# Ledger of designs, part 1: peptides against a protein of PDB entry 5TUV

Scores and structures below are computed, not measured.

Target 1, 107 residues: chain A of PDB entry 5TUV
Amino acid sequence: KEVIDRLRYLKAEIEDLELKERELDQQKLWLQQSIKNVMDDSINNRFSYVTHEDICNCFNGDTLLAIQAPSGTQLEVPIPEMGQNGQKKYQINLKSHSGPIHVLLIN
Target 2, 107 residues: chain B of PDB entry 5TUV
Amino acid sequence: AQECQNLEVERQRRLERIKQKQSQLQELILQQIAFKNLVQRNRHAEQQASRPPPPNSVIHLPFIIVNTSKKTVIDCSISNDKFEYLFNFDNTFEIHDDIEVLKRMGM
Positions, changes and structure headers below are counted from each chain's first letter, unless a header gives other numbers.
Peptide ipSAE is a variant of ipSAE made for these designs: the mean of its two directions, with the distance scale d0 fixed at 1.0 Angstrom where the peptide's residues are scored. Compare it only between designs on the same protein; published cut-offs may not carry over.
The geometry check fails a fold that doesn't show the stated peptide or that is severely misdrawn somewhere.

## One batch from the design tools (peptide; made by RFdiffusion4, then SolubleMPNN)

Design b1_p8_1_s1 (from b1_p8_1, 6 letters changed)
Fold by OpenDDE base, seed 2:
Order: sequence, then C-alpha cells, then structure tokens
Structure b1_p8_1_s1 (fold): chain B 107 residues (1-107), chain C 107 residues (1-107), chain A 8 residues (1-8)
Amino acid sequence: as target 1 above (107 residues)
Amino acid sequence: as target 2 above (107 residues)
Amino acid sequence: MIKIKIEQ
C-alpha cells in the first residue's frame, strides 16, 4: 500500500528529473553557440585581447609564456616520464590547423 | 523495500548531476559576460588613446598562459610555418586558459 | 624546425 505509493511517486519524480536534465543539456548547447557567435563577431573579435599588464597582474614571480593559438589548435601534455638522462620529461605539444601560433615571453 | 531504496539512490544521483549542470551553465554565462566586458574595456581604451595598441603588446584570444619557475629551462622547436610547436621543460609547469585569465582580471 | 632555448 504505502510502499507502492512511494514507488509510484519516486518513479514520477525521476521522470521529471530526466526532463530537467535534458532541458539543461539543450540550454548548454544554446549558450555555447551563443558564446561562439559573440566571439566570432567582427567587432568583438577586433577587441578580444588582453595586454601584457593584464597577464602580469594575474601572475607573480614566474616565467610566463603567452601562446596565442587559433581555435581548434590541438594541445597535448604528455604524462611526465623519465628521460634518458634521468630527468623527468615535461612537454607541451601544439598543432594548429587553421593558422600560425604566436608565442610571447611576458616575464 | 529494496526497490524503493534503489530509486531513492537514483533520484539523489540525478539531483547531483542536475546541480552540476546548473553550475556549469552559470559559469558559461559568466564567461560570456567577462568577454563582453573585456571588449567594452578595450573599445573605450582605444577611443581614449585614439589608436590601437601596438601589435606585440597584446595577446589576442584564444590563448593559453604557461607558468613555470624562472629557473626552468625551456626548449622550443617551431615548424617553418609556425603551425607546430614542441616545448620541453626541465621542471614542472602550469597551464591557464584565457577564461581563467579573464576571471583573474575580474572581468 | 627552429629550436629556441629560453633561460628565464
């Protein structure tokens, strides 16, 4: 009696949650597309930059490399492994398909 | 009943996923706002200066920031067309995307 | 390929 009613209630709630989750998934896709459209706008693109000062204010005391890479650039960071000389190997591999990559030393 | 308990566990799992997705949507909204604020800032700055900043003084989106110790030795191999970059570090490094930078800038 | 060494 009471168990059956509880089961029915829970099943109905789960179904509602499934609908809510699908709604959120659609909203995410819409928002991602909206962001892309805003960034791809010609006027916005012209002003879509940060300065050296901006970067320096965000980070302290270390060597900073700014890597400007086109959208779709492949970024690979292999798991560090021991090299031939007993040194750990730390690597970044970048491959662009749509344009050149630009690297700036900030400090 | 066991079935009731199973459904309650599933309900909780779904609620947590929904909460996470809601948070992710909020982050995307903040990203869009940050970008718009960046564009507005730069437009106003250039209007006041009556000219754009020097090309090498700014970093255009999208970009990443690599942060490492000043003692770290970095080797970089670049392809002729600058489409491929191979970085080797003798110590650990951190990577930060443009979204994180905008967040740190308070945009 | 061009190899560049950065020492700081």
Scores: peptide ipSAE 0.159, ipTM 0.888, DockQ to the pose 0.041
Fold by OpenDDE base, seed 1:
Structure b1_p8_1_s1 (fold): chain B 107 residues (1-107), chain C 107 residues (1-107), chain A 8 residues (1-8)
Amino acid sequence: as target 1 above (107 residues)
Amino acid sequence: as target 2 above (107 residues)
Amino acid sequence: MIKIKIEQ
């Protein structure tokens, strides 16, 4: 019957899609590991930086802070709350466990 | 048939997930390319200059950029070991990761 | 703890 044939077709297609999704998951894992290896390479790490000019070209008209922190540093941005003076508090909390944090004023 | 409709819904759901995963994979590829291009640029620049850049003239990965109005008052409290930073802003700010910066740089 | 105020 036509309905039975349609069901068979859909089931087969879903099975193929399951295989495709699994393939993509594996590719993602592989690529993530590849990126990690590239970034952790000593030579690449030596040259993994941007300049002040690079940053200024990406942004304009505002105050720019560059925060260098080790991987795994905790970044917290609390929900803005009203302060004692009636002004909202906007905060960034940084906590590193593996090394010092460095902050630069760009402009 | 109800079963056919259920399978068609499942099929569509899987197709959308696959599409999303394909896009995420593409973004990872672009990240890797951007990083490699950055490294190559810097290596070439240092070779031409026959010297590394001054330590305070560059921002090493990983980093984040905080963007806020020039009128924003920023208070920063830093621990003695520089492992903890507390920022207070009297107005809104934006945070951009290094990946986004590399994209804006055209890497 | 060091406190820094940034105003521009």
Scores: peptide ipSAE 0.145, ipTM 0.889, DockQ to the pose 0.038
Fold by OpenDDE base, seed 5:
Structure b1_p8_1_s1 (fold): chain B 107 residues (1-107), chain C 107 residues (1-107), chain A 8 residues (1-8)
Amino acid sequence: as target 1 above (107 residues)
Amino acid sequence: as target 2 above (107 residues)
Amino acid sequence: MIKIKIEQ
């Protein structure tokens, strides 16, 4: 019947899509490793920086904090809640496991 | 049939995931390109200047940028080992990762 | 723990 044929077709298509998705997953892993290798290269690492001017050009005249933290640092932004003084709490929590965090103020 | 409809929904879900993964791969490629361009820029700049930039004049990757109003008061609590940072803002802020910064820089 | 206030 038509319905049976459609079911068979859909099941087969889903199998093909599963294969495609797995292929993409592998490509992602490979690319991520490639990026890591490039960034970990000693020469590339030496030149892996931006300037204060770079940052200032990317943003308007607000207060800018540059937070340099090791890879894998935990970043948490809690949902704003009312503080003791009736003001909403806007918070950032950072926790590093591999090294110190550095903060720079950019004008 | 209901089963046919269910499979069609599943197919569509998988197609959307595949599309998203394809987009993510493209972004990773762009990230790698941007990084390479950054390194090349900095290397050339230092060659022209015949010296590296001052240590505190640059922000090394990985980093994040916190953007907030000039009127925002920021309180920062730092652990003794500088592994943990707690930021409190009296107003809203924005967070941007280094990838976004490189994009804004046109890398 | 050290507290730092940043104003601009």
Scores: peptide ipSAE 0.158, ipTM 0.891, DockQ to the pose 0.042
Fold by OpenDDE base, seed 4:
Structure b1_p8_1_s1 (fold): chain B 107 residues (1-107), chain C 107 residues (1-107), chain A 8 residues (1-8)
Amino acid sequence: as target 1 above (107 residues)
Amino acid sequence: as target 2 above (107 residues)
Amino acid sequence: MIKIKIEQ
């Protein structure tokens, strides 16, 4: 009897969890679209930038590259491999399909 | 008993998945808030300055930041159309997206 | 293709 009751309880709970998960999925989709709409707004787009100071405040003591690339740009970071000279190779490969990539050096 | 165990495993799996989705949703909310705050900051700043920043002084979203040691040597190969970039580093580097930068900025 | 060396 206890097992049967537990089964009934678990089945009911799983059903509730399924509903909750669907709700979250819908909310995620809505929010993603909302974010896209906000970012694509002409006024918001005009002001969607950070300054060199902003970046320097976030990162100090390093060489900083700011890479501005269109959405959908492919970013590849190969697994470091040993080079011909015995040095590990650290690489970034960028490929855009919709526009040019812009790189800024920040010191 | 076995069915009960199976359902308990399923229940736990769904609970964890829901928790993850809730976290992801929260991150999206924070992203939207951060972006809106960024836009508001920039609008206010430009209003006070009565001019936009110079075009090459700001980094427009979307972007990524690559940071590496000041001692790191960076070689970059750029395609003629600037659609393809190949970076070679002689040491390790870190990549940060614009979302992370906004978080670090406290937006 | 243009090659650029960045040193600090």
Scores: peptide ipSAE 0.174, ipTM 0.890, DockQ to the pose 0.039

Design b1_p8_1_s2 (from b1_p8_1, 6 letters changed)
Fold by OpenDDE base, seed 1:
Structure b1_p8_1_s2 (fold): chain B 107 residues (1-107), chain C 107 residues (1-107), chain A 8 residues (1-8)
Amino acid sequence: as target 1 above (107 residues)
Amino acid sequence: as target 2 above (107 residues)
Amino acid sequence: MIKIFKEK
């Protein structure tokens, strides 16, 4: 009887958890759409920027590049390979399909 | 007994997934708040200055930040239309997205 | 040091 009761309890709980998980999935979709709407708003888009000072305050004294590219731009960082001169090469490949890429030296 | 054990494992797995999804939702909320705060800050700043910032003084979203040592040599090849970029580094680098930057800014 | 080249 105890085992049967435990089984019933577990099955009921799992069912409740399934419902909860679906609820969270729906909330995620809603929130993602909300964020998209806010960011795509023309007024918000006008003010969606950071300054050089903002970036400098976030990072210490290194070379900083800011790469501004359209949404959907392809970013590839290949696994480092040994170069012909015996040094590893580190690469970033960017490919946009909808607009130009802009690069700024910040620091 | 074996069925109970199987259901216990399933229950625990679902609980962990739910916890992860809850955390993801919280992060999305924070992202939305950060973006709204950024927009409000910039709007207020421009109102006080009675002018927009110079075009090359700001970085518009979406963007990424690449940081590397001051000693790192960076070679960049750019297509004519600026749709394709190839960066070569002689040393390691880090990439940070705009979301992380906003977090570091305290937005 | 940054070197930028444009490819045609």
Scores: peptide ipSAE 0.071, ipTM 0.893, DockQ to the pose 0.037
Fold by OpenDDE base, seed 3:
Structure b1_p8_1_s2 (fold): chain B 107 residues (1-107), chain C 107 residues (1-107), chain A 8 residues (1-8)
Amino acid sequence: as target 1 above (107 residues)
Amino acid sequence: as target 2 above (107 residues)
Amino acid sequence: MIKIFKEK
């Protein structure tokens, strides 16, 4: 009897969880669309920037590169492997299909 | 008994997915708020200055930040149209997206 | 140090 009751409870709970998961999925989709609409607005786009000071305040003591690339730009960071000179290779590959990439040295 | 165990595993799996989706949704909400705050800040700043910032003094979204040691040597090859970039580092680096930067800025 | 090269 205990096993049967547990089975009934679990099945009912799983059904509730399925509904909850679908609700969250829908909320995510709507929120993503909302964010896109806000960011694509011409007025908001005009003011969607940070300053060099902003970046410097976020990081300390490092060399900082800011890479401005169009949405959809492909970013690849290969697994570090040994180079010809015995030094590990650390790489970033960028490929844009919709516009030029701009790189800024912050500090 | 076996059926009960299977359902318990499924229940736990669904609970973990829901937890992850809830976290992702919260991050999206914060992202939208951060962006709106950024826009408001910049609009107010430009109104006070009565002029927009120079084009090369700001970093427009979307962007990424690459930070590495001051001692790191960075070699970069760029295509003529600036659509393709290859970065080589002689040491480790970190990549941060604009969302993380806005978070660090306290937006 | 950062070195930037353009591919020709």
Scores: peptide ipSAE 0.084, ipTM 0.893, DockQ to the pose 0.038
Fold by OpenDDE base, seed 4:
Structure b1_p8_1_s2 (fold): chain B 107 residues (1-107), chain C 107 residues (1-107), chain A 8 residues (1-8)
Amino acid sequence: as target 1 above (107 residues)
Amino acid sequence: as target 2 above (107 residues)
Amino acid sequence: MIKIFKEK
């Protein structure tokens, strides 16, 4: 009897969790679309930028590169490999398909 | 007994997924808020200045930030159309997306 | 130090 009651309880709870998960999935989709709409708005797009000062305030003491690339740009960071001199190679590969990539030196 | 155990495992799995999805949803909400705050900030700033920022003085979204030591040597190969970039570093680097930058900015 | 090269 206890096992049967536990089974019934668990099944009912799982059903409720399924509903909750579907709700979250739908909310995510709507929010993603909302974000896209907001970002694609011409007025918002005009003001969607950060300054050098903004970046410098976020990072200090290092060389900073800002890479502006269109959405969908492929970013590859290969696993570091040993070079000819025995030093590890650290690389970034960028490939855009929809527009040019711009690189700015911040620091 | 075994069925109860199976359902309890499933229940726990679903709870964890829901927790993860809730966290992801919260991040999306924060992204939208951060973006809206950024736009409002910039719009207000330009209104006060009565002019837009000079070209090349700002980094337009989307972007990434690469930070590395000032001692790091960076070699960059660029295609003629600027659609392809290859960066070589002689030391480690970090990559940060625009979302993280907005978070660090307090947006 | 940053070095930039153009490639075909």
Scores: peptide ipSAE 0.070, ipTM 0.893, DockQ to the pose 0.038
Fold by OpenDDE base, seed 5:
Structure b1_p8_1_s2 (fold): chain B 107 residues (1-107), chain C 107 residues (1-107), chain A 8 residues (1-8)
Amino acid sequence: as target 1 above (107 residues)
Amino acid sequence: as target 2 above (107 residues)
Amino acid sequence: MIKIFKEK
């Protein structure tokens, strides 16, 4: 009887958790759409940028590449493999489907 | 008894997913706030300067930052239409999205 | 050092 009661309780709790998870999923979708709307606003879009100084302040003493790419651009980082010269190859592959990619060197 | 254990494992799995989704939701909220703060900062700055920044002095969202050593040799192959980029590095690199940059900026 | 190549 105790085991049966525990089973019933657990099943009911799991159902409640499913409802909660669906609620969170809906909230996420709504928020994502909200963010998109804010970013796509013409005025906000005009001011949606960072400066070279901003970037330099975030990173120290390294070579920095800023890659501006349209939303949906595919970024691929293959597993490093040995190159022909015996050195590991570190690669980034970018593919855009909606517009050109722009690269800036941050000095 | 075994069924109870299975359901308890399932319950715990769902609880963990819910926790993760709650965390992700909070991150999205912070992202939206950071973006709004960025826009507000830039609007104010341009108002004070009475002009927009030079086109090549800013990085418009969306973007990513590639960080690597100053000693790293970077080879970049670009398609004619600039839709496709292949970067080759002779050493390791780090990639940071615009969201992370905004976080580092304290937005 | 950065080298940029354009491919057709």
Scores: peptide ipSAE 0.080, ipTM 0.895, DockQ to the pose 0.041

Design b1_p8_1_s3 (from b1_p8_1, 4 letters changed)
Fold by OpenDDE base, seed 4:
Structure b1_p8_1_s3 (fold): chain B 107 residues (1-107), chain C 107 residues (1-107), chain A 8 residues (1-8)
Amino acid sequence: as target 1 above (107 residues)
Amino acid sequence: as target 2 above (107 residues)
Amino acid sequence: MIEKKFEK
């Protein structure tokens, strides 16, 4: 009896969890689309930037590169391997398909 | 019963997925809020200054920030159309996306 | 958003 009751309870709970998960999936999709719409708005797009000061305030004394690229730009960071000179290669590969990439040295 | 145990495992799995999805949803909400706040800030700032910032003084979204040691040597290879970039570093680096930057800015 | 890909 106890096992049967537990099974019934678990099945009912799992059903509720399935509904909850679907709800969250829908909410995520909606919010993602909402964000996209907001960012694609012409007015918002004009003001969608950070300043040099903003970046400097976020990071310490390291050299900072700001790389602006269109949405969908591919960023590849290979696993460091030994280079031809015996030094590990630390690389960033960027490939854009929709527009130019811009690089700004912050400090 | 084995069935009971199986359902317990499934229940736990679903609960964890739901938790993860809830966290992701919260992050998206924060992203949207941060972006809206950024836009409002910049719009207000430009209104007060009665001019837009210089084009090379700001970084438009989307972007990434690469930070590395001051001693790191950075080599950059760029395609003719500026659609492809290859960065070579002689030491380690970190990459931060615009979302993280907005968070650090307190947006 | 820039799509990040890490080679494995």
Scores: peptide ipSAE 0.088, ipTM 0.895, DockQ to the pose 0.909
Fold by OpenDDE base, seed 3:
Structure b1_p8_1_s3 (fold): chain B 107 residues (1-107), chain C 107 residues (1-107), chain A 8 residues (1-8)
Amino acid sequence: as target 1 above (107 residues)
Amino acid sequence: as target 2 above (107 residues)
Amino acid sequence: MIEKKFEK
């Protein structure tokens, strides 16, 4: 009896969880579209920037590179491997398909 | 008994997915708020200055920040059209997206 | 957004 009751409970709970998960999926899609619309607005786009001061306030003491690229730009960071000269390779590969990439030295 | 255990495993899996999706949704909400606050800040600043900032003084979204030691040597290879970049570092680095920067800015 | 890809 206990096993049967537990099975009924679990099945009912799983059904509820399935509904909840689908609800969250729909909410995510809606919010993503909303964000896209806000960011693509011409006025908002004009003011969608940070300053050098903003960046400097967020980080301290290091060399800072700001890399601005179009949406959809591919960023690849290989796992560090030993190079030919015995030095580990630390790399960033960027590939844009829709516009130029801009690099700024901040600090 | 075995069926009960299988359903309990499934229930736990779904609960974890839901938890992750709830967290992701919350992050998206915060991103939208941060972006709107950024736009408002910049609009107000430009109104006070009666001019936009110089083009090379700001970093437009989307962007990433790469931070590394002051001692790190950075080599960069770029394509003619600036669509492709290859960065080589002789030491470790960190990458931060624009979302994280906005969080650090308190937006 | 920039799409991040980490390769092993």
Scores: peptide ipSAE 0.087, ipTM 0.895, DockQ to the pose 0.911
Fold by OpenDDE base, seed 2:
Structure b1_p8_1_s3 (fold): chain B 107 residues (1-107), chain C 107 residues (1-107), chain A 8 residues (1-8)
Amino acid sequence: as target 1 above (107 residues)
Amino acid sequence: as target 2 above (107 residues)
Amino acid sequence: MIEKKFEK
């Protein structure tokens, strides 16, 4: 029957798609590791920076803070809530585990 | 018949997920290219200047940019080891990662 | 990369 043939076809296709998805997942992991290796290279690391001019060219009109922190640093931004005085709380929490955090005021 | 329809929905769901993963892989490749271009730019610039930039004039990766109004009051609490930072803002802010900055720079 | 978390 045509319905039976269609079912068989769909099941086979879904199985092939599952294999394709697993392949993509593995490729992602390999690519992420490749990026990490490139960034961790001593020569590349030496030149892995942007300038004040670079940042100013990307953003205009506001106060800009540049926060440099080691890989793996945790960034927490609580949902804004009303404070005790009726003012909303806007916060950023940073926690590093491998090195100091450095903050620069750009403008 | 109903089973065929269910499997067709599942197939479409998987196809869309695969498409998204393929796009994410392309994004990672572009990130790696942007980083390579950044390193090349900085190496060339330092060769021409015959010296590295001053330490406080550059922001080393990884970093984030916090953007807020010039009228925003920013309070910062820092741990002794500089591993923990707490920022308080009296108004809204935006956060941009280093990947977005490199994109805006055209790397 | 810096890990981003939004506290609820």
Scores: peptide ipSAE 0.085, ipTM 0.892, DockQ to the pose 0.865
Fold by OpenDDE base, seed 5:
Structure b1_p8_1_s3 (fold): chain B 107 residues (1-107), chain C 107 residues (1-107), chain A 8 residues (1-8)
Amino acid sequence: as target 1 above (107 residues)
Amino acid sequence: as target 2 above (107 residues)
Amino acid sequence: MIEKKFEK
């Protein structure tokens, strides 16, 4: 009797959790669309930038590359492997499908 | 008894997913707030300066930042249309997205 | 392909 009651309770709770998860999924979709709308606004887009100073303040003492690319650009970082020179290859592959990629050396 | 245990495992899995989704929603909210703050900052700054910043002095969203040692040698191969980039590093690097940068900026 | 080296 106790086991049966526990089973019923767990099943009911899982159903409630499923409903909650779906609610969260809908909220996520709505919020993502909201963010997109805000970013795609012409005025907001005009002012959607950071400065060299902003970047330098976030990072210290290193070489910084800023890579600006259209949304949806593919970024791949292969697992480092030994190269022809006996050194590990550290690589970044970028592929855009909608526009050019722009690279800036910050410091 | 075994069925109860299985359902309890399932329950816990769902609870963890819900927790993760709640966290993701909070992050999205923060991202939207950060973006709005960035836009507001830039609008105000340009109003005070009575001019937009020079084109090469700012990084437009979306972007990524690559951080590596000053000693790192970076080679870049670019396609003719600038749609494809291959970066080669002789040492390790870090990649940071624009969202993380905005966080570091305190937006 | 165009080769470009970045260095400070």
Scores: peptide ipSAE 0.075, ipTM 0.892, DockQ to the pose 0.041

Design b1_p8_1_s4 (from b1_p8_1, 4 letters changed)
Fold by OpenDDE base, seed 3:
Structure b1_p8_1_s4 (fold): chain B 107 residues (1-107), chain C 107 residues (1-107), chain A 8 residues (1-8)
Amino acid sequence: as target 1 above (107 residues)
Amino acid sequence: as target 2 above (107 residues)
Amino acid sequence: MIKKFFEK
């Protein structure tokens, strides 16, 4: 009796969770489309920028590179490996297919 | 008993997925709000100044920020068309997307 | 220090 009751409870709960998960999926899709529409708007795009001061205020005492790249640009950060001189290699590889990449030294 | 255990595993799996999706949804909402706030800020600033900012004084979205120590040596190779970049660092670095920057800005 | 070298 106890096992049967537990099974019934679990099955009902799983059904409720399935409904909840589908609801969240739909909400995500709608929100993503909304964000896209807002960001793609020509007027909003005109004002879609930060200043050098904004960036400097976010980070203290470091060298800062700002990389502007078209959407879809490939970013690769290989696992650090030892170089020939015994120094670990830390790398960033960028590849754009739709336009030039622009790099700014902020600090 | 075995069926009960299987359903409990499934329930837990779904609960974790739902939790993750809820978190992702919240982040998307914050992103949209941050973007709108950024646009409003910049629009107001340009209205007050009666002019747009100089072209090279701002960083347009999308972008990433690479943060590293001031002591880090950075070597970069760039293709002629600026479609490819290879960065080499002699020490560790951090990468931050524009979303995180907007968060740090308090948008 | 940032060094730019060799355009590919």
Scores: peptide ipSAE 0.035, ipTM 0.891, DockQ to the pose 0.040
Fold by OpenDDE base, seed 1:
Formats: structure tokens, sequence, C-alpha cells
Structure b1_p8_1_s4 (fold): chain B 107 residues (1-107), chain C 107 residues (1-107), chain A 8 residues (1-8)
């Protein structure tokens, strides 16, 4: 009797959780579309920038590169390997398929 | 008894997924708020200055930031059409997206 | 330090 009651309870709870998960999925889709709409708005796009000062304030005493690239640009960071001179290689590879990449030295 | 245990495992799995989805949803909300705050800040700043920022003084979204030590030597190879970039660093670097930058800015 | 830029 107790086991049967527990089974019924668990099944009902799982059903409620399924509904909750679907609700969250729908909310995520809605929010993603909302974000896209806000960012794609021409007026918002005009003001969607940060300054060099903004970036510098986020990173103290470092060399900073800002990279702007078209959507779909491939970013690769290979596993570091030892170079011929014994120096470990750290690399970034960028490949765009639709337009030029722009790189800025911030400081 | 075994069925009860299986359902309890399923229940726990769903609870964990729901928790993760709730966290992701909250993160998206914060991203949208940060973006709106950025736009509002910039709009107000330009209104007060009665002019837009100088060209090349700002970084338009979307972007990524590469951060490395000031002592790091960076070599860059660029294709003629600027579709390909190859960076070589003699030391470690970090990559940060625009979302993280906005967070660091307190947006 | 960004030391070298090479065009391909």
Amino acid sequence: as target 1 above (107 residues)
Amino acid sequence: as target 2 above (107 residues)
Amino acid sequence: MIKKFFEK
C-alpha cells in the first residue's frame, strides 16, 4: 500500500516537472527572441558600443586586443605545443567567410 | 521497490535540469538588462556632449577581448583581404566576450 | 608588445 502510494506520488510529481521544464523552454525561446529584437533595433544598434576606457577599466595593466568579426567567423585556439626553440606556442586563428575582421589594440 | 527507485532517479535528474535552465534564463535576463543599460548610458552621454564619439574610439558590439601581459610578444599574420588572422603569443592569454565585459563594467 | 604584422 505504501509503495503503491509512493509510486503514484512520484509519477504525479514527474509529470509536474515535465510541465515546468517545457515552460522554462518556452520562456527561454521568448527571451532569446526578445534579446535579438532589442539588439537588432536600429536605434539600439547605434549606441551598442563600449569605449577604450571601459575596456581598460576592466583589465588592469594588460595588453588588450579587441576583435570585431562578422557572424560565423571561426575562432580557433589550438592546444599549446612546444616550439622548435623550446618555447611553448600560444595561438589564435581567425577565419571569416563573409567579411573582413577588424582588430584594435586598446593599450 | 525498483520502480520507485527508478522514478526517484528520474525525478532528481529532472530537478537538476530545471535548476540549470532556471539559471540560464536568469543569465539571459541579466544580459538583456546590461545591454539596455549600456545603450541608455551611451545615449545620455552623446546627448550631453551633443556629438557622437570620435571614429575608432569605440568598440561596437559584438566583440571579443584578448587579454595578455604587457610583456607578452604578439606576432600577427593577416591575409590580404583581412579574412584570416593568425596570432602567435609567447605567453598565455585570455579571451573574454562582450557579455563578460559588460558584467565587469557593472552594466 | 605587438611586434610583427605580416600580410599574406
Scores: peptide ipSAE 0.035, ipTM 0.892, DockQ to the pose 0.037
Fold by OpenDDE base, seed 5:
Formats: sequence, C-alpha cells, structure tokens
Structure b1_p8_1_s4 (fold): chain B 107 residues (1-107), chain C 107 residues (1-107), chain A 8 residues (1-8)
Amino acid sequence: as target 1 above (107 residues)
Amino acid sequence: as target 2 above (107 residues)
Amino acid sequence: MIKKFFEK
C-alpha cells in the first residue's frame, strides 16, 4: 500500500513538473522574441554598439579581434591538432550565410 | 520499489532541467536589460556630443571578441565575398560573445 | 602578428 501510494504521488508530481517545464519553454520563446524585437528596432539598432575603449576595458592587454558577423553566422573551433611544425593548431572557422564578416583589430 | 526509484530519478532530472531553464530565463532578462542600458548610454552620449561616433571607433552588435597573447601569430584566410574566414593561431585564444562583453562592461 | 590571405 505504501509503495503504491508513493508511485501515485511520484507520477502526479512528474506530471506537474512537466507542465511547469512547458510553461518555462513558452516563457523563453516569448522573451527571445521580445529581445529580437528590441534589437531589431531601428532606433535601438542605431545605438547598439560598443567602443574600442569599452572592449579594452574588458580585457587586459592582449591582442583583441572584434568580429562583426550577421546573425546566424556559424562559428567552429576545431579540436587542436598537431601542425606540420610540431605545434598545435588553434583554429576558428567562421561561415556567414547572409552577409559579409568584418574583422577589427582593437589592440 | 524499483519503479519508485526510477521515477525518483526522473523526478530529479526534471527538477534539474527546470532549474536550468529558470536560470536561462533570468540570463535572458539580464541580457535585455544590458542591451537597453547600452542603447540608453550611447544615445545620451551622442546627444551630449551632438554628433555620432566616428564609424571606425565603434563595434556594432552582434559581434564576438577573440583575445590572445600579443605574441600570438594569427593567420587569417578570407573568402572573396568575406562570407568565410579561417583563423589560425600558433597559441591558445579565448572567444567572448557580445553578451559577455556587456556583462563585463557592467551594463 | 596578423597575416591576411584571400581565398577564391
């Protein structure tokens, strides 16, 4: 009897959790769309930038590349492999489908 | 007994997913706030300066930042249409998205 | 040091 009652309780709880998870999924979709709308607004888009100073303040003295790419651009970082010179190859592959990629050297 | 254990494992899995989704929602909210703050900052700055920033002095969203040592040699191969980029580094690098940058900026 | 190459 106790085991049966526990089973019923667990099943009911799992069902409730499933409902909660679906609710969160819907909220996420709504919020993502909201963010997109805000970012796509022409006025907001005009002011959606950071300065070189902003970037420099975020990082300490390294070489910094800023890569501007259209939304949906694919970024791949392969697992480092040994190069011909016996040195590991560290790579970034970028592929855009909707527009050109722009690269800026910050420092 | 075994069925109870299985359901408890499932329950725990669902609880963890819910927790993760809640955290993701919070992050999205913070991202939206950060973006709005960025826009507001820039709008105010341009109003005070009575001019937009120079075109090459700002990085428009979306972007990513790649940082690496100043000693790192970077080879960049670019397609003619600039839709595809291949970066080769002789040392390790870090990649940061614009969201992380905004966080570091305190937006 | 950054080297740039153009590919067809």
Scores: peptide ipSAE 0.036, ipTM 0.894, DockQ to the pose 0.042
Fold by OpenDDE base, seed 4:
Formats: structure tokens, sequence, C-alpha cells
Structure b1_p8_1_s4 (fold): chain B 107 residues (1-107), chain C 107 residues (1-107), chain A 8 residues (1-8)
């Protein structure tokens, strides 16, 4: 029956999709490792920076803070709540466990 | 019939996951490309200038950018060891990672 | 305007 044929088709397709998904997973892992290796390279690390101009060009007209923190630093942005003055409070909390946080005013 | 429907649901779920994974993989590829381009740019620039940028004139990866209106008042509380930061804004702000910055830079 | 202060 047509239903049986559809079942066979679907099962075969799902099998192919499973293979594809596994392939993508492997590619992701490889690429992640590749990125890590490239970024951890001492020479690349030496040149892994942006300028103030770069940042300013990305965000014209705004006050800009650049935050440099060790990996694993916790960044919390609480849901804005009403302050004592009846205005919403906007907050950022940063907590590092492995080193100091550095903040720069860019513009 | 019910089995067929179940498999169709499964197929669709897998297709969506694959699509998501493909998108994520694409983003990783772009990240790697952007980083490599950044490194190449900076390397070339320093070669042309025959000197590295002045200390503290550049922002090394990884970083995040907080942007807000020039009218925004920002209060910052910092722990003694600089491991903890508390930012209070009287208005909305945006947070952007270095990846997004590189994208905006056209890397 | 950015205000900075240190807290324990």
Amino acid sequence: as target 1 above (107 residues)
Amino acid sequence: as target 2 above (107 residues)
Amino acid sequence: MIKKFFEK
C-alpha cells in the first residue's frame, strides 16, 4: 500500500538525515578546535586586536565601553526593574574568577 | 498511518536540527575567516608602520562592547581586586561581542 | 557621564 511505501521512504530518509547530522557534528567539533588553535597561536594572538577607530566606526555616536575579561567571566544582565525613582534600572554585573577585568572607555 | 505521521514529525525535526547546525557551522566559519582577516590586517599594518601599536591603544580579543547613548549616565562599582564590576545605567544599553564587532568591521 | 568608585 501507499502507506507502506511512504513508511519505507521516511525511514530511509531519516537514516540519511542521521548521517548528515553526525557529519555536521563532526565538522563543528573540528572547526571549533581549528578556531581554538588559530586563536591560541602566539603569533596570531599578537595581532588579535582592534583599534579604537575600529570600534568607533562600528558604533558611531555612542558611549562605548570595551570590557576585557578572562575566559569564564560571568556576565549578568538582570531584567530591567523599576528603580526607586520609578524608572527602569539597567544593570550589568561582571564577575571573574581567574583574573582582573579591564574596562576601557572608547568614546 | 500513525507510524507514518510519527516518522514525518521525526523527519521534520531532524531537518530543522540539521538546518540549525548548518547555520551554526556557517557562523563558525565566518568567525574563523574574520579572525584570520583581522590578524592579516594588523600584521600588514604593523609591517608598514614598522612598529607595533602603542600599548593600551588597542583592544585585544576577547572583548565585549557596551554601547549606550552619550546621554546615558553610567555608574561603575569595582571590587578591590577588579574581579567584580557593577554597572548601572540610567538608560538602555547594548552588548556586542568581539565576533559581532569583527562582522561590523567587514572582516 | 561615567562615575567610578571602588567597593569591597
Scores: peptide ipSAE 0.035, ipTM 0.892, DockQ to the pose 0.040

